# Peptides against a protein of PDB entry 6UG1, part 17

Target 1, 304 residues: chain A of PDB entry 6UG1
Amino acid sequence: SNEERKRRKYFHMLYLVCLMVHGFIRNEWINSKRLSRKLSNLVPEKVFELLHPQKDEELPLRSTRKLLDGLKKCMELWQKHWKITKKYDNVGLYMRTWKEIEMSANNKRKFKTLKRSDFLRAVSKGHGDPDISVQGFVAMLRACNVNARLIMSCQPPDFTNMKIDTSLNGNNAYKDMVKYPIFWCEVWDKFSKKWITVDPVNLKTIEQVRLHSKLAPKGVACCERNMLRYVIAYDRKYGCRDVTRRYAQWMNSKVRKRRITKDDFGEKWFRKVITALHHRKRTKIDDYEDQYFFQRDESEGIPD
Target 2, 301 residues: chain A of PDB entry 6UG1 as posed
Amino acid sequence: SNEERKRRKYFHMLYLVCLMVHGFIRNEWINSKRLSRKLSNLVPEKVFELLHPQKDEELPLRSTRKLLDGLKKCMELWQKHWKITKKYDNEGLYMRTWKEIEMSANNKRKFKTLKRSDFLRAVSKGHGDPDISVQGFVAMLRACNVNARLIMSCQPPDFTNMKIDTSLNAYKDMVKYPIFWCEVWDKFSKKWITVDPVNLKTIEQVRLHSKLAPKGVACCERNMLRYVIAYDRKYGCRDVTRRYAQWMNSKVRKRRITKDDFGEKWFRKVITALHHRKRTKIDDYEDQYFFRRDESEGIPD

## One batch from the design tools (peptide; aimed at target 1 F111)

Design b1_p12_6 (made by RFdiffusion4)
Pose (drawn by RFdiffusion4):
Structure b1_p12_6 (pose): chain A 301 residues (1-169, 173-304), chain P 12 residues (1-12)
Amino acid sequence: as target 2 above (301 residues)
Amino acid sequence: SLYDNIMEILRL
């Protein structure tokens, strides 16, 4: 019914707002001073110097390379620090079906509250699922004074799914791509470096294509790329989906609430509500990348 | 708190 269609659109908006705010608060917890000081002693002087390379006037590229080596070394040592990698209970934060949600609302059960202290204890011990692990990795980079963003792929239920049944054909297929990962700023190449230290264990300077965007019909059942939100040290919140969307104006727009005007205005209201800092020059460099990327997409196939 | 409320909604 048209009524159920409207409810799905609203609940989608609601769930999305909650997810994005969770990203905002979790990013706050990542900045915890007490935790940062402990995680900083995990980084040797050698790697620390690689994370803060000297300006190389003749060839800025060498500085970028040193940072990449540093990022690689950090990924490695984080693989060692993280001793216990749990499985997501049930579905984690991957996209759920309308049927699954309706049924979750029905069954109330018992839920162990988490709070901030328990999160900190888990990151310091090295116990958690991949989300906690990557989030802790970002906290470590920040304790070393690197401009590290937390990236979250918000996976609200699909408001474009009109079906009354909503059934699907696997765990391994869900976890192929991450919900959380990291970006780090390169002041020499003036670009954001994408880092996934937990799932794909890769570092990529995304230009026009990214390894992180999910592919194949089966994998996209639980992970439909729509809202890639970046949170930074100074409490910025930016929609970074353009970096990770091969066909933003075609494929992805149809799945976002921003396809109509009311949707874009509303979404902008939330981003602004979550962006608690003023514009820096880095924001301009990023907008320039996005503009060029937006104009290079062209006609679809 | 605000966080708990959000977690309750996310459970739905």

Design b1_p12_6_s1 (made by RFdiffusion4, then SolubleMPNN; from b1_p12_6, 4 letters changed)
Fold by OpenDDE base, seed 4:
Parts: sequence; structure tokens; C-alpha cells
Structure b1_p12_6_s1 (fold): chain B 304 residues (1-304), chain A 12 residues (1-12)
Amino acid sequence: as target 1 above (304 residues)
Amino acid sequence: SLLDEIEKILRL
């Protein structure tokens, strides 16, 4: 019905705000001074120097290569620190079906909300789910004065899916779900004027995204619980930015159709959500990023 | 507060 379409759209909006606020709160927690002091001790001086290379005026790419090597070594150090990767409880922050949402509304399950103290302890011990691990990795880079962002791929239920039953049948549902991350890192490269993508936990990859990312879900089974629609970046200064354009090859032709921003009302609404979560002034880094997104929109074209 | 901003967004 039209009523059910409106209900699903509204619930998608509510769920999206809750996810974006969750990302904001986790981004605040990883700025903990106590955690920072502990995590800085994991990074030896030689690796710190690679994270902070001098600018090579002849070949800026040499400085970028040092930064990339430093980030690779940080991933290796992080793997040594991290002792226990827990499975997600149920589906974690992956996309739920409409049926699962309706069934969950009836179950007053006391979600044990992970407290800030428990999170900081989990990161410090190296014990937690993949999301906690990625968040801790971002905290370690921030402890080393690296301009690292927490990235969250927000997975609200698909308001464009009007099927009554959306039950996911499959023996490998968990493996397909966790094949691609929900959280990752971006690091600012001051030499190339670009964000470097870092997945320290899932794919264990460093990427300089141009047209496509390895972190973008591929295949039907993987996309059932992980649809790339809202990739939100949280920086160390409490900036909040939509960076979906980086990771979406087909933003205009495919991704936009699955976003609340497909219409003017949704675009204006979503801009208000971003603005409410954006607690810093604009910087020249934002100008370079917006220029990159503009060039990507021009290169994709407007779908006819 | 962030909560007040969330409430404003949810009422939109």
C-alpha cells in the first residue's frame, strides 16, 4: 500500500539517524585521552616517522609511499595487538530485513548497550567484534597524530523493498554478510591531497580509491545485508561528511535510487542530519574532497 | 544537545 511505503520510508529515516548517531558516539569514544596514551605505545618511533614523512618537493609520491608503508606497518602492529575477534551478535549493524524488524519490535530483548568503559577496555585488551577493532585502529592512528577518519557504511532497511517477506535463506548467510566491512578508516594524504582508504581488519587492505573500491560489496548474497548507500566519515574534530561518492562507482545511476536523497525532500532532510552531526568549520581538506566528488559526478554522468 | 538536534530531525 501507499501507507506501507510511507511507513518504510519513515522507519528507514529514523533508523539511519540512529546509525549515524551511533557512529558519532563511537567517534567521540575513540578520542579518549586514556586510550590514546595506551595505543601510542604500540607504534615504534620508526613507524611514527613513516606516518609523518617530510614533503619531497621533487617527487611528492615518495612521501605518499612512506605514509602508505607506515600505514601497512600499523596494520601489522594492530593484528599483533588484537587477540580475539568476536563474531557479531546476530547481524550486528548489517542490514536487517523488514520481517526481522517487525519480529524484533515484539521482542523486548534488553540489548546490553556497550558502555564507553567496556568499549575502552575491549580496545585496550584487543578483544571485540570487527567494528570495535576498526574503531580501535582509528584511535591508534589518532594517537600518532594521524588525521584518521572513522568510516561507517550505514545499513538502514531498504525502503525501496516493498516485499512483505524478505527472509534471507542461505547456509552461508553470516560469511556472505561479513565478507565486506561496515566500518573502516580513511587517512588524509597531505601530499596527494586525497583520502587513503584503510581496512585493517576485514580485507586488510590499503587503497587509494579512484573509480572503485575493494570495500564496495559485490554479488547478490553480500548485498542482501550490506548495501553501499550511506558511507559516513567522522573525523577527529567531530566533522561528519557523506563520502558515499568515493565508494560508489554508480552513485547517480544505481545508489541514489536506494537513498532517501533520491528526491528534494530527502536531500534537504539528509543535509540537516549531516549538519547536526558536523561540529567543525569547513577546511581546505573539505574543498579538495568536494572537488574530487564533483569530478567523479561529471565522469559518471547524469543517467538519462 | 545532540539529542535535541535528533528530536528536531525526527520531527521533520
Scores: peptide ipSAE 0.032, ipTM 0.739, DockQ to the pose 0.096
OpenDDE base, seeds 1, 2, 3, 5: peptide ipSAE 0.024, 0.025, 0.026, 0.025; ipTM 0.695, 0.703, 0.697, 0.700

Design b1_p12_6_s2 (made by RFdiffusion4, then SolubleMPNN; from b1_p12_6, 5 letters changed)
Fold by OpenDDE base, seed 4:
Structure b1_p12_6_s2 (fold): chain B 304 residues (1-304), chain A 12 residues (1-12)
Amino acid sequence: as target 1 above (304 residues)
Amino acid sequence: SLLEKIEEILNL
């Protein structure tokens, strides 16, 4: 019905705000001074020097290569620190079906909300789910004075799915779900004027994304619970930015159709949400990023 | 506050 379409759209909007606020809160928690002091001790001086290379005026690419090597060594150090990767209790922050949402509304399950103290302890011990691990990795890089962002792929229910039953036929459903991350890191490369993508936990990869990312879900089974639609970046200064364009090869032709921003009302609404979560002034880094997104939009073209 | 901004956004 038209009413059910409206209900699903509004519920998608509410759920998206809740996810984006969750990302904001986690980004605040990883700025903990107590955690920073502990995590800085994991990074030896030689690795710190690689994270902060001098600018090579002859070949800026040499400086980028040092930074990339430093980030690789940080991933190795993080893997040594992290002792236990817990499974998600359910689907974590992966996408729920409409049926699962309706069934959950009837279940007053006291979701045991992870407290800030418990999060900081989990990161410090190296015991937690993949999301906690990624968030802790971002905290370690920030402890080393690296301009690292927490990235969150927000997975609200698909308001474009009008099927009554959206039950997933799930042989290996968990393996397919966790094949691609929900959280990752970006690091600012001051030499190339670009964000470097770092997945320290899931794919254990470092990318300089141009047209496509390895972190973008591929295949029907993986996309059931992880649709790339809202990739939100949270920086150390409480900036909030939509970086979906980086990771979406087909933003205009495919991804936009699955976003609330497909119409002018949704675009204006989503801009208000971003603005509410963005707590810093604009910087030259934002200008370089917006220029990159513009070039990517021009290169994709406008879908007919 | 962040909560007030969220409430404002949700009441739109």
Scores: peptide ipSAE 0.033, ipTM 0.728, DockQ to the pose 0.093
OpenDDE base, seeds 1, 2, 3, 5: peptide ipSAE 0.033, 0.032, 0.031, 0.031; ipTM 0.728, 0.724, 0.745, 0.743

Design b1_p12_6_s3 (made by RFdiffusion4, then SolubleMPNN; from b1_p12_6, 5 letters changed)
Fold by OpenDDE base, seed 2:
Structure b1_p12_6_s3 (fold): chain B 304 residues (1-304), chain A 12 residues (1-12)
Amino acid sequence: as target 1 above (304 residues)
Amino acid sequence: SLLEKIDEILNL
């Protein structure tokens, strides 16, 4: 019905705000000074120096290469620190079906919220789910004074799916679900004026995204619970930015149609949500990023 | 807080 379409749209909006607020809270938690002091000790001086290379005036690319090597070594150090990767409870923050939401609403299950103290302990011990692990990795880089962002791919239920039964057939569902991350890291490269993408936990990859990312879900089964629509960046200064354009090859033709921002009302609403979560002044880094997004929009063109 | 309630809802 038209009413069910409205209900799903509003529920999607509410769920999206909730997810974005969760990302904001986790981004605050990883700024813990107590955690920072512990995690800085995981990074040897030689690796710290690679994270902070001098500018090579002859070939700035050499400085970027040192940074990339430092990030690789940090990823290796993080793997040594992390002892236990827990499975997600159910689907974690992956996308739920409408049926699962309706069934969950009927099940008055008391969900145990992870407290800040428990999170900090989990990261410090190296025991937790993949999301906690990624968040801890961002905390380690921030402890080394790296300009690292927490990235969250927000997975609200698909309001464009108007099917009554949205049940997913289950057997390989977990493997397909976790094939791509929901949380990852971005690191600012001051030499190339670009964000470097780092997945320390899932794909264990470092990339300089140009047109597409390895972290963008591919294939029907993987996209059932991980649909790239809202990739939100949380920086160390409590900045909040939509960085979906980086990871979306087909932002204009495909991704926009599945976002609340497909219409002017949704765009204005989503901008208000971003603004409410953005607690810093604009910087030249934001200018370089917006210029890159503009060039990517022009290069994709307007879908026919 | 509302944020804590939201975080509770998201751990749903």
Scores: peptide ipSAE 0.041, ipTM 0.782, DockQ to the pose 0.504
OpenDDE base, seeds 1, 3, 4, 5: peptide ipSAE 0.040, 0.034, 0.040, 0.037; ipTM 0.781, 0.753, 0.778, 0.770

Design b1_p12_6_s4 (made by RFdiffusion4, then SolubleMPNN; from b1_p12_6, 5 letters changed)
Fold by OpenDDE base, seed 1:
Structure b1_p12_6_s4 (fold): chain B 304 residues (1-304), chain A 12 residues (1-12)
Amino acid sequence: as target 1 above (304 residues)
Amino acid sequence: SLLDEIEKILQL
């Protein structure tokens, strides 16, 4: 019905705000001075120097290569620190079906909200789910004065799915769900004027995204609970930016149709959400990023 | 506050 379409759209919007606020709160928690002091001790001086290379005036690419090597070593150090990767309780922050949402409303299950103190302890001990691990890795890089962003792929229920029953039947449902991350890191490369993508936990990869990312979900089974639609970046200065354009190869042709921003009302609404979560002034880094997004939009073109 | 901004967003 038209009423069910409105209801699903509204619930998607509410759920998206809750997810984006969750990302904001986690980004505040990883800025903990107590946590920063502990995590800086995990990084030897030689690795710190690689994270902060001098500018090579002859070949700036040499400086980028040192930074990439430093980030690789930080991933290795993080693997040594992280002792226990817990499975998610149920689906974690992956996408729920409409049926699961309706069933959850009937089940008065007290969701155990993780407290800030418990999060900081989990990161410090190296015990937690993959999301806590990624968030802790971002905290470690920030402790080393690296301009690292927390990235969150927000998974609100698909308001474009009007099916009544969206039962996800499959023995491998968890494996397919966790094949791609929903949290990762970006690091600013001051030499190339680009963001470097880092997945320290899931795919254990570092990439300089040009046209496509390895972190973008591929295949029907993976996309059932991880649909690339809202990739939100949270920086150390409480900036909030939509970086979906980096990871979406087909932003205009495919991704936009699954976003609230497909219409003018949804675009204006989503801009208000971003503005409410963006607590810093614009910088030259934002100018370079917007220029990159513009070039990516022009290169994709308008879908026929 | 952040809560006040969330409330304004949800009233849209």
Scores: peptide ipSAE 0.029, ipTM 0.729, DockQ to the pose 0.093
OpenDDE base, seeds 2, 3, 4, 5: peptide ipSAE 0.026, 0.029, 0.029, 0.029; ipTM 0.715, 0.728, 0.726, 0.726; seed 2 fails the geometry check

Design b1_p12_7 (made by RFdiffusion4)
Pose (drawn by RFdiffusion4):
Structure b1_p12_7 (pose): chain A 301 residues (1-169, 173-304), chain P 12 residues (1-12)
Amino acid sequence: as target 2 above (301 residues)
Amino acid sequence: DDFLHDIESLYK
């Protein structure tokens, strides 16, 4: 019914707001001073110097390379620090079906509250699922004074799914691509470097294609790329989906609430509500990348 | 889980 269609659109908006806010608060917890000081001693002087390379006037590229080596070394040592990698209970934060949600609302059960202290204890011990692990990785980079963003792929239920049944054909297929990952700024190449230290264990300087965007019909059942939100040290919140969307104006726009005007205005209201800093020059460099990327997409196939 | 349930309980 048209009524159920409207309810799905609203609940989608509601769930999305909650997810984005969770990203905002979790980013705050990541900045915890007490935790940062402990995680900093995990980084040797050698790697620390690689994370803060000197300006190389003659060839800025060398500085970028040193940072990449440093990022690689950090990924490695984080693989060692993280001793216990849990499985997501049930579905984690991956996209759920309308049927699954309706049923979760029905069954109330008992849910162990988490809170901030328990998160900190888990990151310091090295116990957690991949979300906690990558989030902790970002906290470590921040304790070393690197401009690290936390990236979250918000996976609200699909408001474009009109079906009354909503059934699907695997765990391994869900976890192929991450919900959380990291970005680090390169002041020499003036670009954001994408880092996934937990799932794909890769570092990529995304230009026009990214390894992180999910592929194949089976994998996209639980992970439909729509809202890639970046949170930074100074409490910025930016929609970074353009970096990770091969067909943004075609494929992805149909799945986002921003396809109509009301949707874009509303979404902007939330981003602004979550962006608690003023514009820097880096924001401009990023907008320039996005503009060029937006104009290079062209006609679809 | 608790965070998701609190949101999903608002479905009804």

Design b1_p12_7_s1 (made by RFdiffusion4, then SolubleMPNN; from b1_p12_7, 4 letters changed)
Fold by OpenDDE base, seed 2:
Structure b1_p12_7_s1 (fold): chain B 304 residues (1-304), chain A 12 residues (1-12)
Amino acid sequence: as target 1 above (304 residues)
Amino acid sequence: DKFLHEIESKWK
């Protein structure tokens, strides 16, 4: 019905705000000075020097290569620190079906929220789910004075799915779900004027995204619980930016149709949410990023 | 919440 369509849009918007606020809160927690002091001790001086290379005036690419090598070594150090990777409780922050939401609403189950103290202890010990691990990795890079962003792929329920029963087939569902991350890292490369994408946990990869990312979900089974629609970046200065364009190959043709921003009301509303979570002034880094997004929009063109 | 009010005003 039209009413069910409205209800699903409303619930999608509410759920999206809750996810974006969750990302904001986790970004504040990883800025903990106590955690920073502990995590900086995991990074040897030689690795710190690679994270902060001098500018090579002859070949700026040499400086980028040093940074990439430093980030690789940080991923290796992080794997040594991380002792226990817990499975997610149920589906974690991956996308729920409408049926799962309805069943969960009927079940008065109090979700046990992880407290800040428990999070800091989990990161500090190296015990937690993959999201906590990625968030801790971003905290370690920030502890080394790296301009690292926490990236969150927000997975609100699909308001474009109007099927009554949206149950998923159970057998490989967890493996397919966790194949691609919900949280990852971006690091600013001051030499190339680009964000470097880092997944320290799931794919264990570093990439300089041009047209597509390895972190973008591929295949039907993986996309059931991980639909790339809202990739939100949280920086160390409490900036909040939509970076979906980086990871979406088909932003205009495919991704936009599944976003609340497909209409003017949704665009204006989503802009207000971003603005409310963006607690810093614009910088030259934002100008370079917006220029990159513009070039990507021009290169994709208007869908026929 | 201002966001909830804006959502409800449009989609209720």
Scores: peptide ipSAE 0.022, ipTM 0.640, DockQ to the pose 0.097
OpenDDE base, seeds 1, 3, 4, 5: peptide ipSAE 0.015, 0.012, 0.008, 0.000; ipTM 0.583, 0.637, 0.609, 0.434

Design b1_p12_7_s2 (made by RFdiffusion4, then SolubleMPNN; from b1_p12_7, 5 letters changed)
Fold by OpenDDE base, seed 2:
Structure b1_p12_7_s2 (fold): chain B 304 residues (1-304), chain A 12 residues (1-12)
Amino acid sequence: as target 1 above (304 residues)
Amino acid sequence: DKFLHEIEKKWK
């Protein structure tokens, strides 16, 4: 019905706000001064120097290569720190079906929320789920004065799915769900004027995304619980930006159709949510990023 | 922000 369509859009919007606020809160928690002091001690001076290379005036690419090597070494150090990777409780922050949401609403399951103190202890000990691990990695880079963003791929229920029964066939293995991350890192490369994508936990990869990322879900089974629609970046200064364009190869043709921003009302609403979570002034880094997004939109073209 | 604090309280 038209009413069920409206209900699913509304619930999608509400769920999206809750996810975006969750990302904001986690981004605040990883700015903990106590955590920063502990995590900075994991990075030896030689690796710190690689994270902060001098500008090579002859070949700026040499400076980028040093930064990339420093980030690789930080991933290796992080793997040594991280002792216990816990499985997610149920599906974690991966996408739920409408049936799972309805069943969960009927079941008064108190979601045990992780308290800030427990999160900080988990990161400090190296014990937690992959999301906590990624968030801790971003905290470690920030502790080393690296301009690192927390990236969150928000997975609200699919309001474009109008099927009554949206149950997944029981064969969607936990392995397919977790094949691609929900959280990752971006690092600003001041030499190339680009964001570097870092997945320290799941794929253990570093990318300079031009047209596509390895972090973008591929295959039907993986996309059932991880649909790339809302990739939100949280910086150390409490900036909040939609960076979906970086990771979406087909933003205009495919991704936009599955976003609330497909219509003017949804676009205006989503802009208000971003603005409410964006607690810093615009910077020249945002100008370079917007220019890159513009070039990506022009290169994709308008879908015929 | 009061709104963020209220959401954080509901998530506690």
Scores: peptide ipSAE 0.011, ipTM 0.629, DockQ to the pose 0.088
OpenDDE base, seeds 1, 3, 4, 5: peptide ipSAE 0.014, 0.010, 0.010, 0.009; ipTM 0.583, 0.455, 0.618, 0.635; seed 1 fails the geometry check

Design b1_p12_7_s3 (made by RFdiffusion4, then SolubleMPNN; from b1_p12_7, 6 letters changed)
Fold by OpenDDE base, seed 5:
Structure b1_p12_7_s3 (fold): chain B 304 residues (1-304), chain A 12 residues (1-12)
Amino acid sequence: as target 1 above (304 residues)
Amino acid sequence: DKFLYEIEKKWK
C-alpha cells in the first residue's frame, strides 16, 4: 500500500539517523586522551617516521610510498595487539529485513548498549567485535598524529523493498554477511592530495581508490545485508561527510535510486542531518575531496 | 566555473 511505503521510508530515515549518531559517538570515544596515550606506545619510532615522511619535492610518490609502508606496518602491529575478535550479536549493524524489524518490535531484546568505559577497556585489551577493532585502529593512527577518518557504511532497512516476506534463507548467511566490512579507515595523503582507504581487520587491505574499491560488496548473497548506500566519514575534528561517491561505481545509475536522497525532500533532509553532525569549518582537504567527487560524477555520466 | 556551480548546487 501507499501507507506501507510511507511507513518504510519514515522508518528508514529514523534508523539512518540512529546509525549516523552511533558513528558520531564512536568517533568521539576514539578521541579519548587516555586511550591515545596507551595506543601511541604500540607504534615504534621507525614506524612513526614512515607515517610522517618528509616531502620529496622531486618525486612526491616516494613520500606516498613511505606512508603506505608505515600504514602496512601499523596494520601488522594492530593484529598483534588484537587478541580476541568476537562474533557479532545477531547481525550487528548489518542490514535487517522488514520481517526482522517487525519481530524485534515484539521482542523486548535488551540491546546491551556498550558504555564508553567498556569500549575504551575493550580497545585497550584488544577484545571485541570487528567494529570495535577498526575503531581502535583509527584511534591508534590518531594517537600517532595521522589524519585518520572513521568510515561507516550505514545499513538502514531497504525502503525500496516492498516485499511482505523478506526472510533470508541460507546456512552461510553469517559468512556472506561479514565478507565485507561496515567500518573501515581513511588516511589523508598530503603528498598526492587524496584519501587512502585502509581495512585493517576484515580484508586487511590498503588501497588508493580510483574507480573501484575492494570494500564495495559484490554478489547477491553479500548485498542482502550489506548494501552500499550511505558511506559516512568522521574525522578527528568532528567533521562529518558523505563519501559514498568514492566507493560507489554506479552512484548515479544504481545507488541513488536506493537512497533517501533520490528526491528533493530526501536530499534536503539528509543534508540537514550531515550539517547537524558536522562540527568543524571547511578546509582545503574538503575542496580536494569535492573536486575528486565531481570528476567521478562526470566520468560516470548521466544515466540514460 | 562548472565545478563551483555543481558544488554550490549540492550544498544549496
Scores: peptide ipSAE 0.011, ipTM 0.439, DockQ to the pose 0.019
OpenDDE base, seeds 1, 2, 3, 4: peptide ipSAE 0.007, 0.008, 0.005, 0.009; ipTM 0.528, 0.594, 0.426, 0.579; seed 1 fails the geometry check

Design b1_p12_7_s4 (made by RFdiffusion4, then SolubleMPNN; from b1_p12_7, 5 letters changed)
Fold by OpenDDE base, seed 1:
Structure b1_p12_7_s4 (fold): chain B 304 residues (1-304), chain A 12 residues (1-12)
Amino acid sequence: as target 1 above (304 residues)
Amino acid sequence: DKFLYEIESKWK
């Protein structure tokens, strides 16, 4: 019905705000001074120097290569620190079906929210789910004065799915779900004026995204619980930015129609949510990023 | 919450 369409759109919007606020809170937690002091000790001086290369005036690419090598070594150090990767209790922050949401509303399940103290302890011990691990990695880079962002792919229920039964069948559903991450890192390259994508936990990859990302979900089964729609970046200064354009190859033709921002009301509403979570002034880094997004929109063109 | 009120007013 039209009412059920409105209800699903409303619930999608509510759920999206809750996810974005969750990302904001986790970004605050990883700025903990106590955690920073502990995690900085994991990075030896030689690796710190690679993270902060001098500008090579002859070939700026040499400086970027040193930074990339430093980030690779940080990923290796992080793997040594991280002792226990826990599975998600259910689907974690991956996308729920409408049926799962309805069933969960009927079942008064007491969800135990992870406290800040428990999170900080988990990161310090190297014990937790993949999301906690990525968040801890971002904290380690920030402890080394690296301009690292926490990236979150927000997975609200699909309001464009109007099927009543949205049950997912299959023994491999968990493997397909976790094939691509929900959380990752971006690092600012001051030499190339670009964000470097880092997945330290799932795919264990460093990428300079041009047209597509390795982190973008591919295949029907993987997209059932991980639809790239809302990739939100949280920086060390409590900036909040929509960076979906970086990771979406087909933003205009495929992604936009599955976002709340497909209509003017949704666009205005979503911009208000971003603005409410953005607690810093604009910088030249934002200018370079917006220029890159503009060029990507022009290069994709208008969908047929 | 202001955002929730705006959602409810539009989609009820």
Scores: peptide ipSAE 0.020, ipTM 0.604, DockQ to the pose 0.097
OpenDDE base, seeds 2, 3, 4, 5: peptide ipSAE 0.007, 0.015, 0.006, 0.020; ipTM 0.570, 0.535, 0.525, 0.598

Design b1_p12_8 (made by RFdiffusion4)
Pose (drawn by RFdiffusion4):
Structure b1_p12_8 (pose): chain A 301 residues (1-169, 173-304), chain P 12 residues (1-12)
Amino acid sequence: as target 2 above (301 residues)
Amino acid sequence: VYNDIEHFLHNH
């Protein structure tokens, strides 16, 4: 019914707002001073110097390379620090079906509250699922004074799914791509470096294609790329989906609430509500990348 | 606030 269609659109908006705010608060917890100081002693002087390379006037590229080596070394040592990697209970934060949600609302059960202290204890011990692990990795980079963003791929239920049944054909297929990952700024190449230290264990300087964007019909059942939100040290919130969307104006726009005008205005209201800092020059360099990327997409196939 | 949001996301 058209009524159920409208409810799905609203609940989608509601669930999306909650997800994005969760990203905002979790980013706050990541900045905890007490935790940052402990995680900093995990980084040797050698690697620390690689994470803050000197300006190389003749060839800025060498500085970028040193940072990449540093990022690689950090990924490695984080693989060692993280001793216990849990499985997501049930579905984690991956996209759920309307049937699954309706049924979760029906069954109230018992849910262990978490809160900030328990998160900190888990990151320091090295115990958690991949979301906690990557989030802790970002906290470590920040304790070393690197401009590290937390990236979250918000996976609200699909408001474009009109079906009354909504059934699907695997765990391994869900976890192929991450919901959480990291970006780090390169002041020499003036670009954001994408880092996934937990799932794909890769570092990529995304230009026109990214390894992180999910592929294949089976894998996209639980992970439909729509809202890639970046949170930074100074409490910025930017929609960074353009970096990770091969066909943004075609394939992805149909799945986002921003396809109509009311949707874009509303979404902008939330981003602004979550962006608690003023514009820096880095924001301009990023908008320039996005503009060029937006104009290079062209006609679809 | 956080726990309310987490609770809502798990049960709804």

